# Ledger of designs, part 6: peptides against a protein of PDB entry 3HUF

Target 1, 320 residues: chain A of PDB entry 3HUF
Amino acid sequence: MWIIEAEGDILKGKSRILFPGTYIVGRNVSDDSSHIQVISKSISKRHARFTILTPSEKDYFTGGPCEFEVKDLDTKFGTKVNEKVVGQNGDSYKEKDLKIQLGKCPFTINAYWRSMCIQFDNPEMLSQWASNLNLLGIPTGLRDSDATTHFVMNRQAGSSITVGTMYAFLKKTVIIDDSYLQYLSTVKESVIEDASLMPDALECFKNIIKNNDQFPSSPEDCINSLEGFSCAMLNTSSESHHLLELLGLRISTFMSLGDIDKELISKTDFVVLNNAVYDSEKISFPEGIFCLTIEQLWKIIIERNSRELISKEIERLKYA

## One batch from the design tools (peptide; made by RFdiffusion4, then SolubleMPNN)

Design b2_p21_2_s4 (from b2_p21_2 with E1D L15E E16L E20L)
Fold by OpenDDE base, seed 2:
Structure b2_p21_2_s4 (fold): chain B 320 residues (1-320), chain A 21 residues (1-21)
Amino acid sequence: as target 1 above (320 residues)
Amino acid sequence: DEEEEEEEEEEEEEELENNLE
């Protein structure tokens, strides 16, 4: 989201969130959803127009800012952004930091981008929330992104956490639920004048982890917990692969259970399968290898003695 | 005109600021 602040009390000492939309900026306007009052004698009654665009699909992957357009309203002394005069038709900016000078005002409006990018675990929740979140200047999507700051877990009571949720947790992404998204939607009007009123997602995250026994106490308890072990997996999901990498596993990939030969078995401690393959092929598992699902692996990893548990299961099947 | 009064107020305010420096 864009946040503006200024020196010299020209913004009344307030930090303001600018959501996607159009704002008239000047001395003789009243602060609302479409106006920004700036208190200085050297600023025109109506000095500039700010236009913030909604997030692009590219912004979801890059964590880049919503496009910020500035137009001077034909003022005597013009408008500058980052020491450059704004052109007659206005200029557009993608920099994360903007110094906006209105006329001869000795104080600049400082605009800065606070990154917030929300990944969804399921397409149904994305479809419900994407439009509202985009109107807050928040990029949204389903695919994993290095720009992701928050992850929406679907709150199904009594269901196992998904691989996406497991991976988001290990990546130290802030896990949130629908209750936080509802809260974000209600504060939109209140944060116009005070950016500090933005709800803390970390409190939502702490409550999710505390109230769900399927989470370990910290990501650090699981990261590299299986260092030195080797697994083989079906080439089905990038998130599953990255999850196993974060556990410290050496990973081999295969396309079918029929590709699991004696050579692969000799260099592999266990095989990780998806639920569908595990349930359908359980009778035909290769002899002398431990096969499990990611969800079964997760249940072992969250235990304090995860390495000992895995070792016992591997040994049991090698000597059977 | 409201536009001329707005420009005159900006000029008078700028002359006042320049006379205070």
Scores: peptide ipSAE 0.025, ipTM 0.651, DockQ to the pose 0.078
Fold by OpenDDE base, seed 3:
Structure b2_p21_2_s4 (fold): chain B 320 residues (1-320), chain A 21 residues (1-21)
Amino acid sequence: as target 1 above (320 residues)
Amino acid sequence: DEEEEEEEEEEEEEELENNLE
């Protein structure tokens, strides 16, 4: 989201969130959803137009800002952005920091991008929330992204957390739920006057972790916890691979259980399977290898003695 | 009317610049 602040009390000492939309900026406008009052004698009654575009799909992957358009409203002294005069037809900006000078005003409006990119675990939740979040200037998507700041966990009572949730947690992404999204949907009008009213997702995250025994105390408890072990996995998802990498595992990939030869078995401590393959192929597992699901592995990893637990299971199956 | 109001604001700015010298 874009946030503006200014020096010299020209914004009355307030910070404001600018959501996607159009704003008339000037001395003689009243602060509302489409106007930004700026208090200086050196600023025209109607000085500039700011237009913030909705997030693009690219913005979800890059964590880049919503496009910020500035147009001068034919003022005598014009408008500058980052010390450059705005062109007659307006200019568009993708920089995360904008210093906007209106006319000869000695104080600048400072616009800065607060990165927020929300990943969803399922398409149904994305479909439900994406429109509202995009109207807040929040990029949304399903796929993993290095720009992802938040991850939406589904509250299904009694369900195991998904691989996506596990991975998001280990990546130190802020896990949020529908309650946080609901709260975000209510703040749009209130944050016009005070950007500090933007809800902190960390409180939601803390509550999720505290109330769900499927989470370890911290990502750091799990990161590299299985260093020195080797696994083989079915080449199914990138998130599963990245999850296992964050555990410190050496990973070999295979396309089918038939590809598990004696050489692979000799180099592998255990095989990680998805639930569908585990359930369907359980009777055909190669002899002398420990096979488990990611969810079964997760249950081991969240334990303080994860290394001892996994070693014991490996030994049990090698000597069985 | 809008042009005259912009000219009056410009005269106030020129007077402010001249009073800061």
Scores: peptide ipSAE 0.024, ipTM 0.649, DockQ to the pose 0.072
Fold by OpenDDE base, seed 4:
Structure b2_p21_2_s4 (fold): chain B 320 residues (1-320), chain A 21 residues (1-21)
Amino acid sequence: as target 1 above (320 residues)
Amino acid sequence: DEEEEEEEEEEEEEELENNLE
């Protein structure tokens, strides 16, 4: 989201969130959803127009800001952004930090991009929330992204957490739920004068982890917990691979169970499968190797003695 | 008239700010 602040009390000492939309900026405007009052004599009654676009699909993957358009409203001394005069037709900016100078005002409006990208684990939830979140200037998507800051957990009562949720947890993404999204939808008016009123997702995250026994106490309890073990991975997502890497596993990727010969079995401690392959190919499992799903692996990983548990299962099947 | 009054007010206010520095 875009946040503006200013020196010299020209914004009355307040920070403001700018959502996608159009704003008239000037001395004689009243602060509302489409106006930004700036208090300086060197600023025109109606000085500039800010237009913030909704996030693009690219912004979700890059963590780039919503496009910020600035137009001078034909003022005597014009408008500058990052020391450059705004062109007569207006200019558009994709920089994360904008220093906006209105006329000869000695104080600048500082606009900065607070990175927030929400990944959804469920396409139906994305479809439900994406429009509203985009209107808050929040990029949304389904795929993993290096720019992802928040992850919406799919709450199915009585189901195991998804691989996406497991990975989001281990990579220290803030896991949120629908209650947080509902709260975000209500803040639009309250944050006009105080950007600090934006809800902290960390409390939501803490409550999710505390109330769900499928999570360890911290990601650090699981990261590299399986260092020194080797696995073979079949028919899994990129998120599954990254999850296993975060566990400290040496990973070999195979296309079929038939690719696992005696030499590979000798070097591999266990095979990781998705649920569909595990259920369909049980008859085709190589002899003398431990095969499990990611969800079964996760249930072992969250235990304090995970290394001992895995070692016992490996030994049981290698010598059976 | 309103645009000229806006420019005159900006000029007077800038002259006042420049005289206060």
Scores: peptide ipSAE 0.026, ipTM 0.662, DockQ to the pose 0.079
Fold by OpenDDE base, seed 5:
Structure b2_p21_2_s4 (fold): chain B 320 residues (1-320), chain A 21 residues (1-21)
Amino acid sequence: as target 1 above (320 residues)
Amino acid sequence: DEEEEEEEEEEEEEELENNLE
């Protein structure tokens, strides 16, 4: 989200969130969803227009800002952004930090980008929320991204957590739910006066972990917990691969169960399969190897003695 | 020098206010 602040009390000592939309900036306007009052004698009654665009698809992957357009409203002394005079037709900015000078005002409006990028696990939830979140200047998507700050868990009561949720947890993203998204939608008006009124996602995350026994206490309890073990994985998803890497596993990939030869078995402690393959091909599993799903592996990993548990299962099946 | 710069800024602000009215 874009946040503005300024020195010299020209913004009344307040920080403000700018959502996607158009704002008239000047001395003689009243603060609302479309106006920013700036208190200085050197600023025109109506000085500039700020226009913030909705997030692009690229912004979801980069964590970049919504495009920020500045236009001077034909003022005597003009408007500058990062010491450069704004052109007659206005200019657009993608920098994360903007120093905006209105006329000869000695105090600048400082605009900065606070990164918030929300990944969804479920496409139906993305479809439901994307429009509203984009109107808050929040990039949204389904794919894994290094720019993601938050991950939306689907609250289905009694369902197992997904691989996406497991991976989001281990990569230390803030897991949130629909209740947090609802709350974000309600604060849009209140944050006009004070950007500090934005809800804290960390409290939501703590409550999710506390109320769900499928989460360990911390990602650190699981990271590298299986160091020294080797697995083979059906080449299905990047998230599954990265999840197994975060567990400290050495990973071999295969394309079909038919590719699991004696050589691969000799180098592998267990095979990780997706649920569909595991259920359909259970009868055709190679002899002498432990096969499990990621969800079954996760149930072992969240236990305090995960290494001992997995070792016992490997031994049981090697000697069966 | 700092007080003269503050007085010049106040005079420039008053001149700016009068030119923006």
Scores: peptide ipSAE 0.019, ipTM 0.607, DockQ to the pose 0.161

## One batch from the design tools (peptide; made by RFdiffusion4, then SolubleMPNN)

Design b2_p22_2_s1 (from b2_p22_2, 9 letters changed)
Fold by OpenDDE base, seed 3:
Structure b2_p22_2_s1 (fold): chain B 320 residues (1-320), chain A 22 residues (1-22)
Amino acid sequence: as target 1 above (320 residues)
Amino acid sequence: KEEEEKKKKKKEEEKKKLEEEP
């Protein structure tokens, strides 16, 4: 989201979130959803127009800012952004930091981009929330992204957490739920005057972890917990591969269960399968290897003695 | 004393710039 602050008390010592939309900036406007009052005698009554666009699909993958347009409103001394005079028709900016000088005012408005990108695990929840979140200037998507800051877990009562949720947790993404999204939808007016009133997602995340026994206390409890073990997986999911890497596993990939030969078995402690392959092919599993699902692996990983549990299960199958 | 006088002069120049109506 875009946040503005200013020196010399010209914004009354407050920070403000700018959502997608159009703002008239000047000395003689009242702060509301479409106006920004700036307190300086050197600033015109109506000085500039700021227009913030909704996020693009590209912004979800890059963590880039919503486009920021600045237009001078035919003022005597113009407007500058990053020491450059704004063009007569206005200019658009994609920089994460903007120093906006209104006329001869000795104090600048500092606009900065706070990155927030929300990944959804479930397409139905994305469809429900994407429009509202985009109107907050928050990029949204389903696919894994290096720019992802938050991950929406679907709370189905009694369901196991998904691989996406497991991976989001281990990569230190802030996991949130529908309750946090609902709260975000209500704060739009309160954050106009004070950007610090933005709800803390970390509190929501702490409550999710505390109230769900499927999570360890921290990602650090699981990261590299299986260092020294080797697994094989079907080359079906990049998220599953990255999850297993974060556990500290050495990973071999195969294309079919028929590719699991004696050489692979000799180098591999266990095989990780998805539920569909596990359930369909369990009768055809190679002898002498431990096969499990990612969800079964996760249930072992969350235990304090995960290494001992896996070792015992490997031994049970090698010596049976 | 000289640093305080420089700070005072800078504040007065900033105040004078704030008094120039466009």
Scores: peptide ipSAE 0.031, ipTM 0.549, DockQ to the pose 0.443
Fold by OpenDDE base, seed 2:
Structure b2_p22_2_s1 (fold): chain B 320 residues (1-320), chain A 22 residues (1-22)
Amino acid sequence: as target 1 above (320 residues)
Amino acid sequence: KEEEEKKKKKKEEEKKKLEEEP
């Protein structure tokens, strides 16, 4: 999201969130959803127009800012952004930091981009929330991205957490729920005068982890916990592969259970399967190898003695 | 701290001189 602050008291000492939309900036405007009052006699009554665009699809993957347009409103002394005079038709900016000078005012408005990108675990929740979140200047998507800051888990009562949720936890993404999204939908007016009134996602995350026994105490309890072990996995998802890498596993990939030969068995401590393959093929598992699901593996990893539990299961099948 | 206060005071004096209505 864009945040503005200013030197001196020209913004009344307040930090303001700017959502996507159009703002008239000047001395003789009242602060609201479309106006920014700037207190200086060196500033015109109506001085500039700021226009913030909604996030692009690219912004979800890059964590880049919503485009910021500045137009001077035919003022005597013009407008500058990063010491450059704004062109007669206006100029657009993609820099994360903007120093906006209105006329001869000796104090600048400082605009800075605070990155927030929300990943969704399922397409239904994305479809429900994407439009509203984009109107807050928050990029949204389904796919993993290095720019993702938050992950929305679906609260199904009594269901196991998904692989997406497991991976989001291990990559230290802030896990949030629908209650936090509902809270975000209400803040649009309250944060106009005080950007600090933005709801804390970390409080939501702490409450999720505290109230769910399917989470370890920290990602650090699980990261590299299986270092030195080797697994084979069905080539099903990138998230499953990245999850197993974060556990410190050496990973071999196969396309079918028929590809599990004596050579692969000799190099592999266990095989990781998805639920559908595990349930359908349980009768046809290769002899002498431990097969489990990601969800079964997760249940072992959240235990304090995960390495001993895995070793015991591997030994049980090597000597059977 | 003293350089920041001097810079603030100088900007405040420049503010008073530039208080011509545009």
Scores: peptide ipSAE 0.034, ipTM 0.597, DockQ to the pose 0.356
Fold by OpenDDE base, seed 1:
Structure b2_p22_2_s1 (fold): chain B 320 residues (1-320), chain A 22 residues (1-22)
Amino acid sequence: as target 1 above (320 residues)
Amino acid sequence: KEEEEKKKKKKEEEKKKLEEEP
């Protein structure tokens, strides 16, 4: 989200969130959803127009800002952004930090990008929320991104957490729920004057983790917890691979259970399968290898003695 | 702290001078 603040109390000492939309900036405007009052005699009655675009798909993957357009409204002394005069037709900016000088005013408006990118685990929830979140200047998507800051967990009562949720947790992404999204949708008007009124997503996250026994105490308890073990995985999702890498596993990939030969078995401590393959092919598992689902692996990983538990299961199946 | 106060005071003087320009 874009946040503006200013020196010399020209914004009345307040920080303001700028959502996607158009703002008239000047001395003789009233603060509302489309106007920003700036208190200085050196600023024109109507001085500049700010236009913030909705996030692009590229912004979701890069964590880049919503495009920030600045136009001078034919003022005597013009407008500058980062010491450069704004062109007659306006200029567009993708920098995360903008110093906006209105005319001869000795105080600048500082615009800064607070990165927030929300990944969804469920496409139906993305379809429900994406429009509203994009209108807040929040990029949204389904795919993993290095720019992802928040992850929406799908709460199905009595279901195991998804691989996406497991990976988001280990990646130290802030896990949020539908209640947080609902709150964000209502805050749009109340945070216009005070950016500090934005809800703390970390409090939502702490409450999710505290109330769900499917999470370990910290990501650090699980990261590299299986260092020295080797697994084989069906070539499926990149997220499953990255999850197993974060556990410290050496990973071999295969295309089908029929590709699991004696050589692969000799180098592999266990095979990780998705639920569909595990349930359909349980009768055809290779002899002498421990096969488990990612969800079964996760239940072992969240235990304090995960290494000893896995070693015991490997030994049990090797000597059965 | 002293450099920030000098910078603040200089900006306030520049503000005052610009508030007197028509």
Scores: peptide ipSAE 0.028, ipTM 0.586, DockQ to the pose 0.233
Fold by OpenDDE base, seed 5:
Structure b2_p22_2_s1 (fold): chain B 320 residues (1-320), chain A 22 residues (1-22)
Amino acid sequence: as target 1 above (320 residues)
Amino acid sequence: KEEEEKKKKKKEEEKKKLEEEP
């Protein structure tokens, strides 16, 4: 999200979040969803127009800022951004830091981008929330991204957590729920005067982890917990591969169960399958191989003695 | 000390005067 601050109390000593939209900036406007009052007599009554665009799909993958347009409103002394005079038709900016000078005001408005990108676990939740979050200047998507800061878990009561949720946890993404999204949507008016009123997701995350036995106490309890073991996996998802890498596993990939030869068996401790393949092919598993689902593996990994548990299962199936 | 106070006061008056134009 864009945050603005200013020196010399020209913003009344407050920080403000700028959501996507158009703002008239000047001395003789009242602070609201479309106006920014600036307290300086060197600033015109109506001095500049700021326009913040909604996030692009690219911004979800890059964590880049919403485009920031600045137009001078035909003022005597103009407007500058990063010491450059704004052009007559206005200019657009994609820099994360903007130093905005209004006329001869000795104090600048400093705009900075705070990255927030929300990944959703399912398309239904994305479809429900994307429009509202985009209107907050928050990029949203389904795919994994290095720019993701938050992950919305699916609240289906009684189901195992998804691979996406497991991976989001291990990569230290803040896991949130719909209650946080609802709260985030309600603060829009209150943050006009005070950007510090933006809700912290950390408390939501702590409550999710505390109330769900499917999570370990920390990501650090699971990261590299299976170092020294080797697995083979069906090449199904990038998230599954990255999850197994974060566990410290040496991974071999195969395209079908028919590719599991004696050579692959000799190099692997176990085979990781998705639920659909596990359930359909359970009768055709090669003898002497430990096959499990990612969800079964996760249930082992969240235990304090995960290495001992997996070793016992490997031994049990080698002698069966 | 008096010349620094006069320079500070003159900068503050010049700041006030820049703060008085429309």
Scores: peptide ipSAE 0.027, ipTM 0.511, DockQ to the pose 0.259

